# Ledger of designs, part 34: peptides against a protein of PDB entry 3JWR

Target 1, 323 residues: chain A of PDB entry 3JWR
Amino acid sequence: TRELQSLAAAVVPSAQTLKITDFSFSDFELSDLETALCTIRMFTDLNLVQNFQMKHEVLCRWILSVKKNYRKNVAYHNWRHAFNTAQCMFAALKAGKIQNKLTDLEILALLIAALSHDLDHRGVNNSYIQRSEHPLAQLYCHSIMEHHHFDQCLMILNSPGNQILSGLSIEEYKTTLKIIKQAILATDLALYIKRRGEFFELIRKNQFNLEDPHQKELFLAMLMTACDLSAITKPWPIQQRIAELVATEFFDQGDRERKELNIEPTDLMNREKKNKIPSMQVGFIDAICLQLYEALTHVSEDCFPLLDGCRKNRQKWQALAEQ
Target 2, 298 residues: chain A of PDB entry 3JWR as posed
Amino acid sequence: TRELQSLAAAVVPSAQTLKITDFSFSDFELSDLETALCTIRMFTDLNLVQNFQMKHEVLCRWILSVKKNYRKNVAYHNWRHAFNTAQCMFAALKAGKIQNKLTDLEILALLIAALSHDLDHRGVNNSYIQRSEHPLAQLYCHSIMEHHHFDQCLMILNSPGNQILSGLSIEEYKTTLKIIKQAILATDLALYIKRRGEFFELIRKNQFNLEDPHQKELFLAMLMTACDLSAITKPWPIQQRIAELVATEFWEQGDQVGFIDFVCTQLYEALTHVSEDCFPLLDGCRKNRQKWQALAEQ

## One batch from the design tools (peptide)

Design b1_p14_2_s1 (made by RFdiffusion4, then SolubleMPNN; from b1_p14_2, 8 letters changed)
Fold by OpenDDE base, seed 4:
Structure b1_p14_2_s1 (fold): chain B 323 residues (1-323), chain A 14 residues (1-14)
Amino acid sequence: as target 1 above (323 residues)
Amino acid sequence: SAAREAVMRFGEFY
């Protein structure tokens, strides 16, 4: 395609030029082409292209395929969300120095997972999918959408001309897919809530050890969630804009819940309760986000900007809630 | 507790 030709022929700017190492990064001003260029740079600077012998054209095609398989009519869970998740992962790996704590396969898997973790998202959560008796709910009992996302990821990875993992050995391939699956499934916030206590306790007791395979898996899951939720850490103007996108999508679901399921939506998804957004954001930060970024910062102090951003945004939301 | 319920709500809906 013309898009592929343009991408493949383009000079890829440095990470410094693209500012993709910054935790404060914003994609708002970027074209789709520029987001793809950023993604190429992430793979390159993480040494994934070289270490796994990725052909440039194949990588370009894969990126475009991933982007194409996000829906444009979904307010938040679209390509830009996936891209921002991947960028946060990149920043955490580079600026946050987590790269040095992980294997190349783990890094490869995490980056692929971050980009792929919401593929073909429909703008509704698992509860809606289940309650609406969607066909996907017949395939999976829990983490319905995350299983679907992984299925989409696998489909793309196996598509002709998109096989960025072709340079891996059989064992490396198996390992990578396992980690990708685990990472995508970990983005189910319900699973995060179930597992995070173990992670926090290990950190609290100073018993956290990445050399333990189980703890490594747990950490990768927590890291995925930290990147997935990273909008909450962004500078206030960016945070506000993204919060509006989230609210839009949630309210769209709530409207559908009223219309299609004849139920009153929860406050989080109730358009009539939009005045509760600031207080709900404070609640979300307190209940879900703060402890995660605190724990992540304990693993790597260079991830502090995420925690700091989260704290600052809590203050901003609290101020709005008091008005 | 109300706090636990809030956490679970976010996990279910977010």
Scores: peptide ipSAE 0.243, ipTM 0.869, DockQ to the pose 0.363
Fold by OpenDDE base, seed 3:
Order: structure tokens, then C-alpha cells, then sequence
Structure b1_p14_2_s1 (fold): chain B 323 residues (1-323), chain A 14 residues (1-14)
């Protein structure tokens, strides 16, 4: 395609030029081509292209395939969300110095997972899928959409000309797919809620050890969530804009719940409760976000900008809630 | 508690 030719022939700017090591990064001004260039730079600077002998054209095709398999008519859970999740992962690995704590296969898996974690998202949550008796709800009992996202990820990875993992041994391939699956499934916030207590307790007791395979898996799950929710850490103008996209998607679901399911939506998804967004954001930060970024900062102090951003945005939302 | 309710609500809907 013309898009592939343009991407494959383009000079890829440095990470410094693209500012993709910044926790304050915004994609609002970037074209789709520029987001793809950023993605190439992430793979290159993490040494994934060299270490796993990726062909440039194959990587370009894979990136474009991943982008193509996000829906354009979904307000928030689209390619830009996946791209921003991956950028936060890259920033956490580089600026946050998490790279030195992980294997190359784990880094490879996390980056692929971040880009792929919401593939073919339909703008509705697992609760809606279950209540609407969607065919996917018959295939999976829990984390329905996350299983679907992984299935889409696997489909793309196995598609002709998209096989970025062809340079891996059989064992490396199996390990990578296992980690990708675990990482994508970990983005189910319900699973995060179930598992986070163990992580926080290990940190609190100074017993956290990445050399323990179970704790490593737990950390990768927490890191995925931290990147997935990273919009809450962004500078206020960016946070506010992203919150509007999230609200739009949630309200769209609420409208569908009324129309298709004859259900009164929860406040979070109720368009009539738009005035409660600031207080709900404060609640979300307190209940879900703050402790996660605190714990992540304890693993690596260089991740502090995420925690600081979250705290600053809490203050901003609280001020709006008091008006 | 209100805190537990909030956690469950966000866990299911975000």
C-alpha cells in the first residue's frame, strides 16, 4: 500500500526529537504516520529490532495492521489510546529505568501488548457485553474483551507479512506469547483490583523481589495497568481533553444501555450526570490510581512524574468538584 | 463502605 511505502521509506526521528521518553507526551498534534514513526522508534531504541532480527518492512506492516484493527468510530478506545499506552510503557522503560529490570523478551511482550491490548474495542465494557448476551460472552466467562483483544493480537502476529516474531526461537516465541496474553488480560481493571493488594503489600513490607517469577508476573501486570491508565497522569490540559473522550465513550454506552437493554446507566455512563465528572474523577484517582503510581515509584523513583501528575490532576478535579 | 463501592464500580466500568 501507499501508506506502507511511505512509512517504510521515511526517516525515523530520534526519541529525543519525538519526545517519546517524556511522561508529559501528547499525541494530539501527531498524524497517523507520525504515530507509526514513534512506534518504530520505540522498537528500535529498546533494541528489539536488532535483538530479534526484525525486518523493517515487516515491522512497518505490523504496526499499520495493528492500527487498522482499531475502530475509528470509538471515542477513546482507539489506536491513539493504544499508542499512548505504548508510549507510556516506553517512557517507563527508558526514563523510568524499568528497562534494566526486565528481560528483552519481557520488554518485547510488553510493547506488543501495550499496542495490542484493546484491538477491535467496540466502545463498551465487559459488563455491557455480558448483559447484551453478545456471542463473545459465550466464549469467555471473565475478561471477555481482553480475551478478544489477545485473539486479535495473535491473528495479526500470524498474518502474512506481519510476523515480527519470526526471528525468535520456538521457546522464545512461546514465552513471548504467554507474557503478551498475561499482559493484555491484566488490563481488565477488575483483575487489577483483585491482584493489586498483593503487590502493594510486598512493596510496603520491603519484600518485593523481581527475581521471583510470581512477583515478576505481578509487576508486569501492574505496569500494564499503570500505562493503560496513564492519561490520569498527564499535564492538566491533556488530562482534561482525554477525560472528555472517556466520558463521550461512556455516555455512548449509557445511551445504548437505555435504548438496547432498557437499563438506566450508572452515573459514570449517564449523560445526564455530566456535572458529576469532576467528583467521579477524584473518586477514580483515590480508589484506583494513586496507590498504583506510589507503588510503581517505590520500584523505580524515576517514575515519580507519573505519581506527581496524578496528584496534580486530583487537585484540579477536586477544585472543579467544589464549584 | 463507600470506598469499597467506589472500587468495585470503577473496576467493572473503566
Amino acid sequence: as target 1 above (323 residues)
Amino acid sequence: SAAREAVMRFGEFY
Scores: peptide ipSAE 0.223, ipTM 0.864, DockQ to the pose 0.381
Fold by OpenDDE base, seed 2:
Structure b1_p14_2_s1 (fold): chain B 323 residues (1-323), chain A 14 residues (1-14)
Amino acid sequence: as target 1 above (323 residues)
Amino acid sequence: SAAREAVMRFGEFY
C-alpha cells in the first residue's frame, strides 16, 4: 500500500526528537504516520529490531496492521490509546530504568502487548458484552474482551508479511506469546484489583524480588496496568482532554444501555451525570491509580514522574469537584 | 466495606 511505502521509506527521527522518552508525552499533534514512526523508534531503541532480526518492512506492515485493527468510531479505546500505552511503556523502560530489570523477551512482549492490548475494542466494557449476550460472551466467561484482543493480536502476528517474531527460536516464540497473553489479560482492571494487593504487600514488606518468576509475572501485569492508565499521569491539559474522551465513550455505552438493554446506566456512564466527572476522577485516582504508581516508584524511583503527575491531576480534579 | 465496593465498581467499568 501507499501508506506502507511511505512509512517504510521515511526517516525515523530520534527518540529525543520525538520526545517519546518523556512521561509528559502527548500524541495530540501527531499524524498517524508520525505515531507509526514513533513506534518504529521504540522497537529500535529497545534493541528489539536488532536482537530479533526484524525486517524493517515487516515491522512497518505489522504496525500498520495493528493500527488498522483499532476502530475509528470508538472515542477512547482506539489506536491512539494503544499508542500512548506503548509510549508510556517505552518511557517506563527507558527513562524509568525498568529496561535494566527485564529480559529482551519480556520487553518485546510488553511492547507488542501494549500496542495490541485493546485490538478491535468496541467501545463497551465486558459487562455490556455479557448483558447484550454478544457471541464473544459465549466464548469466554471472564475477561471477554481481553481474550478477544489477544486473539486479534495473534491473528496479526501470524498474518503473512506481519511476522515480526519470525527471527525468534521456537522457545523464544512460545515464551513471548505467553507473556503477551498474560500482559493483555492483565489489562482487565478487574484482574488488577484482584492481584494488586499481593504486589503492594510485597513492596511494603520489602520482599519484592524480580528474580522470582511469580513476582516477575505479577510485576509485568502491574506495569501493563500502569501504562494502560497512564493518561491520569499526564500534564493537566492532556489529562483533561483524555478524560473527555473516556467520558464520551462511557456515555455512548450508557446511551446504548438505555436504548438496547433498557437499563439505567450507572453514574459513570450516564450523560446526565456529567457534573459528577470531577469527583469520580478523584475517586478513580484514589481507588485505583495512586497506590499503583507509588508501588511502581518503589521498584524504580525514576518512575516518579508518573506518580507526581497522578497527584497533580488529583488536585486539579478535586478543585473542580469543589466548585 | 464501602471502599471495597467502590473499588470493585471501578474494576467493572474500566
Scores: peptide ipSAE 0.235, ipTM 0.869, DockQ to the pose 0.363
Fold by OpenDDE base, seed 1:
Order: structure tokens, then sequence, then C-alpha cells
Structure b1_p14_2_s1 (fold): chain B 323 residues (1-323), chain A 14 residues (1-14)
């Protein structure tokens, strides 16, 4: 395709030029091509291209395939969300200095997972999928969409000309796929809530050890969530804009729930309760976000900008809630 | 607790 030719022939700017190492990064000004270039840079600077002998054209095709399999008519859960999740992962690995704590396979898996974790997202949550009796709800009882996202990820990875993992041994391939699956499934916030207590307790007791395979898996899950939710950490103008996208998508779901399912949406999904967004954001930060970024900062102090951003945005949302 | 319910609700929404 013309798009592939353009991407494959383009000079990939440095991470410094692209500012993709910054926790404050915004993609608002970037074209789709530039997001793809950023993605190439992430793979390159994490040594994944070299270590796993990725062909440039194959990587380019894979990136474009992943991007293509996000829906354009979804306000938030689109390619830009996946891209920003991956960028936060990259920043956490580089600026947050987590790279040296992980294996190359774990890093490879996390980056692929971040980019793929919401593939073919439909702008509705698992609850809607279940209540609408969607065919996917018959295949999976829990984490319905996350299983679908992984299936999409696997499909792309196995598609002709997209096999970025072809340079791996059989064992490396199996390991990588296992981690990808676990990481994508970990983005189900319900699973985060279920598992986070163990992580926080390990941190609190100073018993956290990345050399333990179980704790490693737990950490990767927490790191995925931290990146997935990282919009809450961004500078206020960026956070506010992204919150509007989230609200738009949630309200669209709520409208569909009302119209198609005859259900009164919850406040978070209810367009009529737009005035509650600031207080709900404060609640979200307190209930979900703060402790995660605190714990992550305990693992690596260089991740503090995420925590600091979250705290600052809490203050901003609280101020709006008081108006 | 109300706090636990709130946490669980957020987990279902996102």
Amino acid sequence: as target 1 above (323 residues)
Amino acid sequence: SAAREAVMRFGEFY
C-alpha cells in the first residue's frame, strides 16, 4: 500500500525529537504517520528490532495493521489510546528506568500488548457486551473484550507479512505470547482491582521481589494498568481533553443502553449527569489511580512524574467539583 | 463498604 511505502521509506526521528520519553507526552499534534514513526522508534530504542531481528518492512506492516484494526468511530478506545498507552510504557521503561528490571522478552511482550490491548474495541464495556447478549459474551464469561483484543492481536501477529516475532525461537515465542496474553487481560480493570491488593501489600511490607516469577507477573499487570490509565497523569490541558473523550464514549454507551436495552445508565455513562464528571474523576483518582502510581514510584522513583501528575489533576478536578 | 462498592463499580465501567 501507499501508506506502507511511505512509512517504510520515512526517516525515523530520534526519541528526543519525538519527545516519546516524556511522561508529559501528547499525541494531539501528531499525524497517523507520525504515530507510526514514534512506534518504530519505541521498538528500535528498546533494542527489540535488533535483538529479535525484525525486518523493517514487516514491523511497518504490523504497526499499520494494528492501527487499522482500531475503529475510527470510537471516541476514546481507538488507535490513539493504544499509542499513548505504548508511549507511557516506553517512557516508564526509559525515563522511569524499568527497562533494566525486565527481560527483553518481557519488554517485547509489554510493548506489543500496549499497542494491541484494545484492538477492535467497540466503544462499550464488558457489561454492555454481556447485557446486549453479544456473541462474544457466549465465548467468554469474564474479561470478554480483553480476550477478544488478544485474539485480534494473535490474528495480526500470524498474518502474512506481519510476523514480527518470526525471529524468535519456539520457546521465546511461547513465552512472549504468554506475557502478551497476560498483559492484555490485565487491562481489565476488574482484574486490576482483584489483584492490586497483593501488589500493594508486597510493597508496603518491603517484600516485593522481581526475581519471583509470580511477583514479576503481578508487576507486569500493574505496569500495564498504570500505562493504560496514564491519561490521568498528563498535564491538565491534556488530561481534561482526554477526559472529554472518555466522557463522550461513556455517554454514547449510556445513550445506547437507554435506547437499545431500556436501561437507565449509571452516572458515569449518563449524559444528563455531565456536571458530576469532576467529582467522579476525583473518586476515580482516589479509588483506582493514586495508590497504583504510589506503588509504581516505590518500585522506581523515576516514575514519580506519573504520581505527581495524578495528584495535580486530582486537585484540578476537585476545584471544578467545588464550583 | 460503600468504598468497596465504588471501587468495584469503577472496575466494571472502564
Scores: peptide ipSAE 0.235, ipTM 0.869, DockQ to the pose 0.377

Design b1_p14_2_s2 (made by RFdiffusion4, then SolubleMPNN; from b1_p14_2, 8 letters changed)
Fold by OpenDDE base, seed 3:
Structure b1_p14_2_s2 (fold): chain B 323 residues (1-323), chain A 14 residues (1-14)
Amino acid sequence: as target 1 above (323 residues)
Amino acid sequence: SSLREQILEFGEFY
């Protein structure tokens, strides 16, 4: 395609030029081509292209295929969300110095997972999928969409000309796919809530050890969630704009719940409750986000900007909730 | 809402 030719021939700017190591990064001003260039830079600077012998054209095609398999009519859970998740992962690995704590296969898996974790998202959550009796709800009992996202990820990875993992041994390939699957499934916030207590307790007791395979798996799950939710850490103007996208998508679901399912949506998805957004954001930060970024900062102090951003945004949302 | 209710709500809807 013309798009592939343009991407493959383009000079890829440095990570410094692209500012993709910054936790304050915003994609709002970037074209789709520039997001793809950023993605190439992430793979390159993490040594994934060299270490796993990726062909440039294959990587370009894969990136474009991943982008193509996000829906354009979804307000938040689109390519830009996946891209921002991956950028946060890259920043956490580089600026946050988590790269040195992980294997190359884990890094490879996390980056692929971050880009792929919401593939073919339909702008509705697992609860809606279940209540609407969608065919996917017959295949999976829990984490319905996350299983679908992984299936889409696997489909793309196995598609002709998209096989970025072809340079891996059979064992490396199996390991990578296992980690990708676990990482994508970990983005189900219900699973995060279920597992986070173990992580926080290990941190609190100063017993956290990445050399333990179970704790490593737990950390990768927490890191995925931290990147997935990283919009809450962004500078206020960026955070506010992203919150509007999230609210739009949630309200769209709520509207569908009323129309298609004849149910009253929860406040979070109720367009008539727009005035509750600030207080709900405070609640979200307190209930879900703060402890995660605190714990992550304990693993690597260089991740502090995520925690600091989250705290600052809490203050901003609280001020709005008091008006 | 209680913290517990918020946790459950966010876990279900996000």
Scores: peptide ipSAE 0.284, ipTM 0.877, DockQ to the pose 0.365
Fold by OpenDDE base, seed 2:
Order: C-alpha cells, then sequence, then structure tokens
Structure b1_p14_2_s2 (fold): chain B 323 residues (1-323), chain A 14 residues (1-14)
C-alpha cells in the first residue's frame, strides 16, 4: 500500500524529537503516520529490532495492520488509546528505568501487548457482551474481550508479511506469546482488582522480588494496567480531553443498553448524569489508580511522574466536583 | 458509596 511505502521510506526521528520518553506525552497533534513512526522508534530504542532481527518492512506492515484492526467509530478504545498505552510502556521502560529489570523477551511481549491489547474493541465492556448474548460470550466465560483482543493479536502476528517474531527461536516465540497473552488478559480491570492485593502486600512487606517467576508475572500484569490507565496521569488539559472520550464511549454504551437491552445504565454510562463525571473520576482515582502508581513508584522511583500526575488530576477533579 | 462498592463497580465497567 501507499501508506506502507510512505512509512517504510520515512526517516524515523529520535525519541527525543518525538518526546516519546516523556510521561507527559500527548498524541493529539500527531498524524497517523507520526504515531507509526513513534512506534518504530519504540521498537528500535528498546533494541528489539536489532536483538530479534526484525525486518523494517515487516515491522512497518505489522504496525499498520495493528492500527487498521482498531475501529474508527469507537470514541476511546481505538488506535490512539493503544498507541498511548504503548508510549507509556516505553516511557516506563526508559525514563522509569524498568527496562533494566526485565528481559528482552518480556519487553518485546509487553510492547506488542500494549499495542494489541484492545484490538477490534467494540466500544462496550464485557458485561454488555454477556448481557447482549454476543457470540463472543459463548466462547469465553471471563475476560471475553481480552481473549478476543489476544486472538486478534495472534492473527496479525501470523499473517503473511506481519511476522515480526520470525527471528525468534521456537522457545523464545512460545515464551513471548505466553507473556503477550498474560499481559493482554491482565488488562481486564476485574482481574486487576482480583490480583492487585497480592502485589500491594508484597510491596508493603518489602518482600517483592522480580527474580521470583510468579512475582514477575504479577508485576508485568500490574505494569500493563498502569500503562492502560495512564491517561489519568497526563497533564490536566490532556486528562480532561481523554476523560471526555471515555465518557463519550460509556454514554454510547449506556444508550445502547437502554435501546437494545431495555435497561437503565449505571451512572458511569448514563448520559443524563454527566454532571457526576468529576466525582466519579475522583472515585476512580481513589479506588483504582493511586495505589497502583504508588506501588509502581516503589518498584522504580523514576516512575514518580505517573503518581504525581495522578495526584494532580485528582485535585483538579475534586475541585470540579465541589462546584 | 463505600470504597469497596466503588471498586466492584469500576472492576465491572471499565
Amino acid sequence: as target 1 above (323 residues)
Amino acid sequence: SSLREQILEFGEFY
């Protein structure tokens, strides 16, 4: 395609020029081409291209394939969300110095997972999929969408000309796919809620050890969630804009719940209760986000900007909730 | 709502 030719021939700017090492990064001003260039730079600067002998054209095609398999009519869970998740992962690995704590295969898997974790998202949550008796709900009992996202990820990775993992040994390939699957499944917030207590307790007791395979797996899951939710950490103007996109998608689901399922949506998804957004954001930060970024900062102090951003946005949302 | 209730709600809806 012309798009592939343009991408493959383009000079890839430095991470510094692209500002992709910044936790404050925004994609709002970026074209689709620029997001793809950023993605190439992430793979390159993490040494993934070199270490796993990725062909440039194959990587370019893979990136474009991933981007193409996000829906354009979904307000939040689209390519830009996946891209921002991956950028946060990159920033956490580089600026947050988490790269030094992980293997190259883990880094490879996390970056692929971040980009792929919401593939073919339909703008509705697992509850909606279950209640609507969607065919996907017959395939999976839990984490329905996350299983679907992984299936889409695997499909792309196995597609002709998209095989960015072709340079791996059989064992490396199997390991990478295992980690990708675990990482994508970990983005189910219900699973995060179920598992985070173990992580926080290990941190609290100073018993956290990345050399333990179980704790490593747990950490990778927590890191994925931290990147997935990273919009909450962004500078206030960016946070507000992203919150509007999330609200739009949730309200669209609520409208569908009312129309298609004949149910009253929860406040979070009820367009008529948009005035509750500030208080709900405070609740979300307190219930879900703060402890995660605190724990992450304990693992690596250089991740503090995520925690600081989350705290600052809590204050901003609280101020709006009091009006 | 209690923090516990909020956690459960967010876990289901996000």
Scores: peptide ipSAE 0.291, ipTM 0.881, DockQ to the pose 0.351
Fold by OpenDDE base, seed 1:
Structure b1_p14_2_s2 (fold): chain B 323 residues (1-323), chain A 14 residues (1-14)
Amino acid sequence: as target 1 above (323 residues)
Amino acid sequence: SSLREQILEFGEFY
């Protein structure tokens, strides 16, 4: 395609020029082509292209395929969300110095997972999929959408001309796919809630050890969630804009719940309760976000900007909730 | 709602 030719021939700017190492990064001013260039830079600077012998054209095709399999009519869970999740992963690995704590296969898997974790998202949550009796709800009992996202990821990875993992040994390939699957499934916030207590307890007791395979898996899951939720850490103007996108998508679901399912939506998805957004954001930060970024900062102090951003945004949302 | 109820709600809806 012309898009592939343009991407493959383009000079890829440095990570410094693209600012993709910054925790404060915003994609608002970037074209789709520039987001693809940023993605190439992430793979290159993490040494993934060299270490796993990726062909440039194959990587370009894969990136464009991933981007194409996000829906354009979804307000938040689109390519830009996936791209921002991957950028936060890159920043956490580089600026947050987590790269030094992980294997190349783990880094490869996390970056692929971050870009792929919401593939073909429909703008509705697992609860809606279950209640609407969607065909996907018949295939999976839990984490319905996350299983679907992984299936889409696997389909793309196995598609002709998209096989970015072809340079791996059979054992490396199996390991990578296992980690990708675990990482995508970990983005189900319900699973995060179930598992985070073990992680926080290990940190609290100073017993956290990345040399333990189980604790490594747990950490990768927590890191995925930290990147997936990273909008809450962004500078206030960026955070506020992303919160509007999330609210738009949730209100769209709420409208569909009324129309299609004849149910009254919860406050989070009720357009008539837009005035509750600030207080709900404070609740979200307190219930879900703060302790995660605190724990992540204990693993790597260089991740502090995520925690600091989260705290600052809590203050901003609280001030709005008091008005 | 209690913090516990909020945690469960967010886990279900996000």
Scores: peptide ipSAE 0.293, ipTM 0.882, DockQ to the pose 0.362
Fold by OpenDDE base, seed 5:
Structure b1_p14_2_s2 (fold): chain B 323 residues (1-323), chain A 14 residues (1-14)
Amino acid sequence: as target 1 above (323 residues)
Amino acid sequence: SSLREQILEFGEFY
């Protein structure tokens, strides 16, 4: 395609030029082409292209395929969300120095998972999918959408000309797919809530050990969630704008719940409760986010900007809630 | 607790 030719021929700027090592990164000013160039740079600077012998054209095609399989009519869970999740992963690996704690296969899997974790998202949550009796709800009992996202990820990875993993051995390929699946499934916040207590306790007791395979898996899950939620850590103007996109998508679901399911939406998805957004954001930060970024900072102190950003945004939301 | 309810709510909706 013309898009592929343009991407494959383009000079890829440095990570410094693209600012993709910054926790404060924003994609708002970037074109789709520039987001693809950023993605190439992430793979290159993590040594994934070299270590796994990726062909440049194949990587370019894969990135464009991933981007194409996000819906344009979804307010938040689109390519830009996936791209920002991957950028936060890159920043956590590089600036947060998490790269030094992981294997190359784990890093490869996490980056693919971050880019792929919401593929074909429909702008509705698992509860809506279940209550609407969607065909996907018949295939999976839990984490319905996350299973679908992984299926889409696998489909793309196996598509002709998109096989970025062709340089891996059979064992490396199997390991990578396992980690990708686990990482995508970990983005279900219900699973995060179920598992986070174990992680926090290990940190609190100073018993956390990344050499333990179970604890490694747990950490990768927590890291995925930390990157997926990283909008809450961004500088206030960026955070506020992203919160508006989230609210738009949630309100669209709430409107559909009223119309299609004849149910009253929860406050989070109720357009009539827009005035509660600031207090709900404070609640979200306190209930879901703060402890995660605190724990992550204990694993690597260089991740502190995520925690600091989260705390600053809590203060901003609290000030609005008192208004 | 109100916090527990909030945790469950956010876990269901995100």
Scores: peptide ipSAE 0.300, ipTM 0.881, DockQ to the pose 0.377

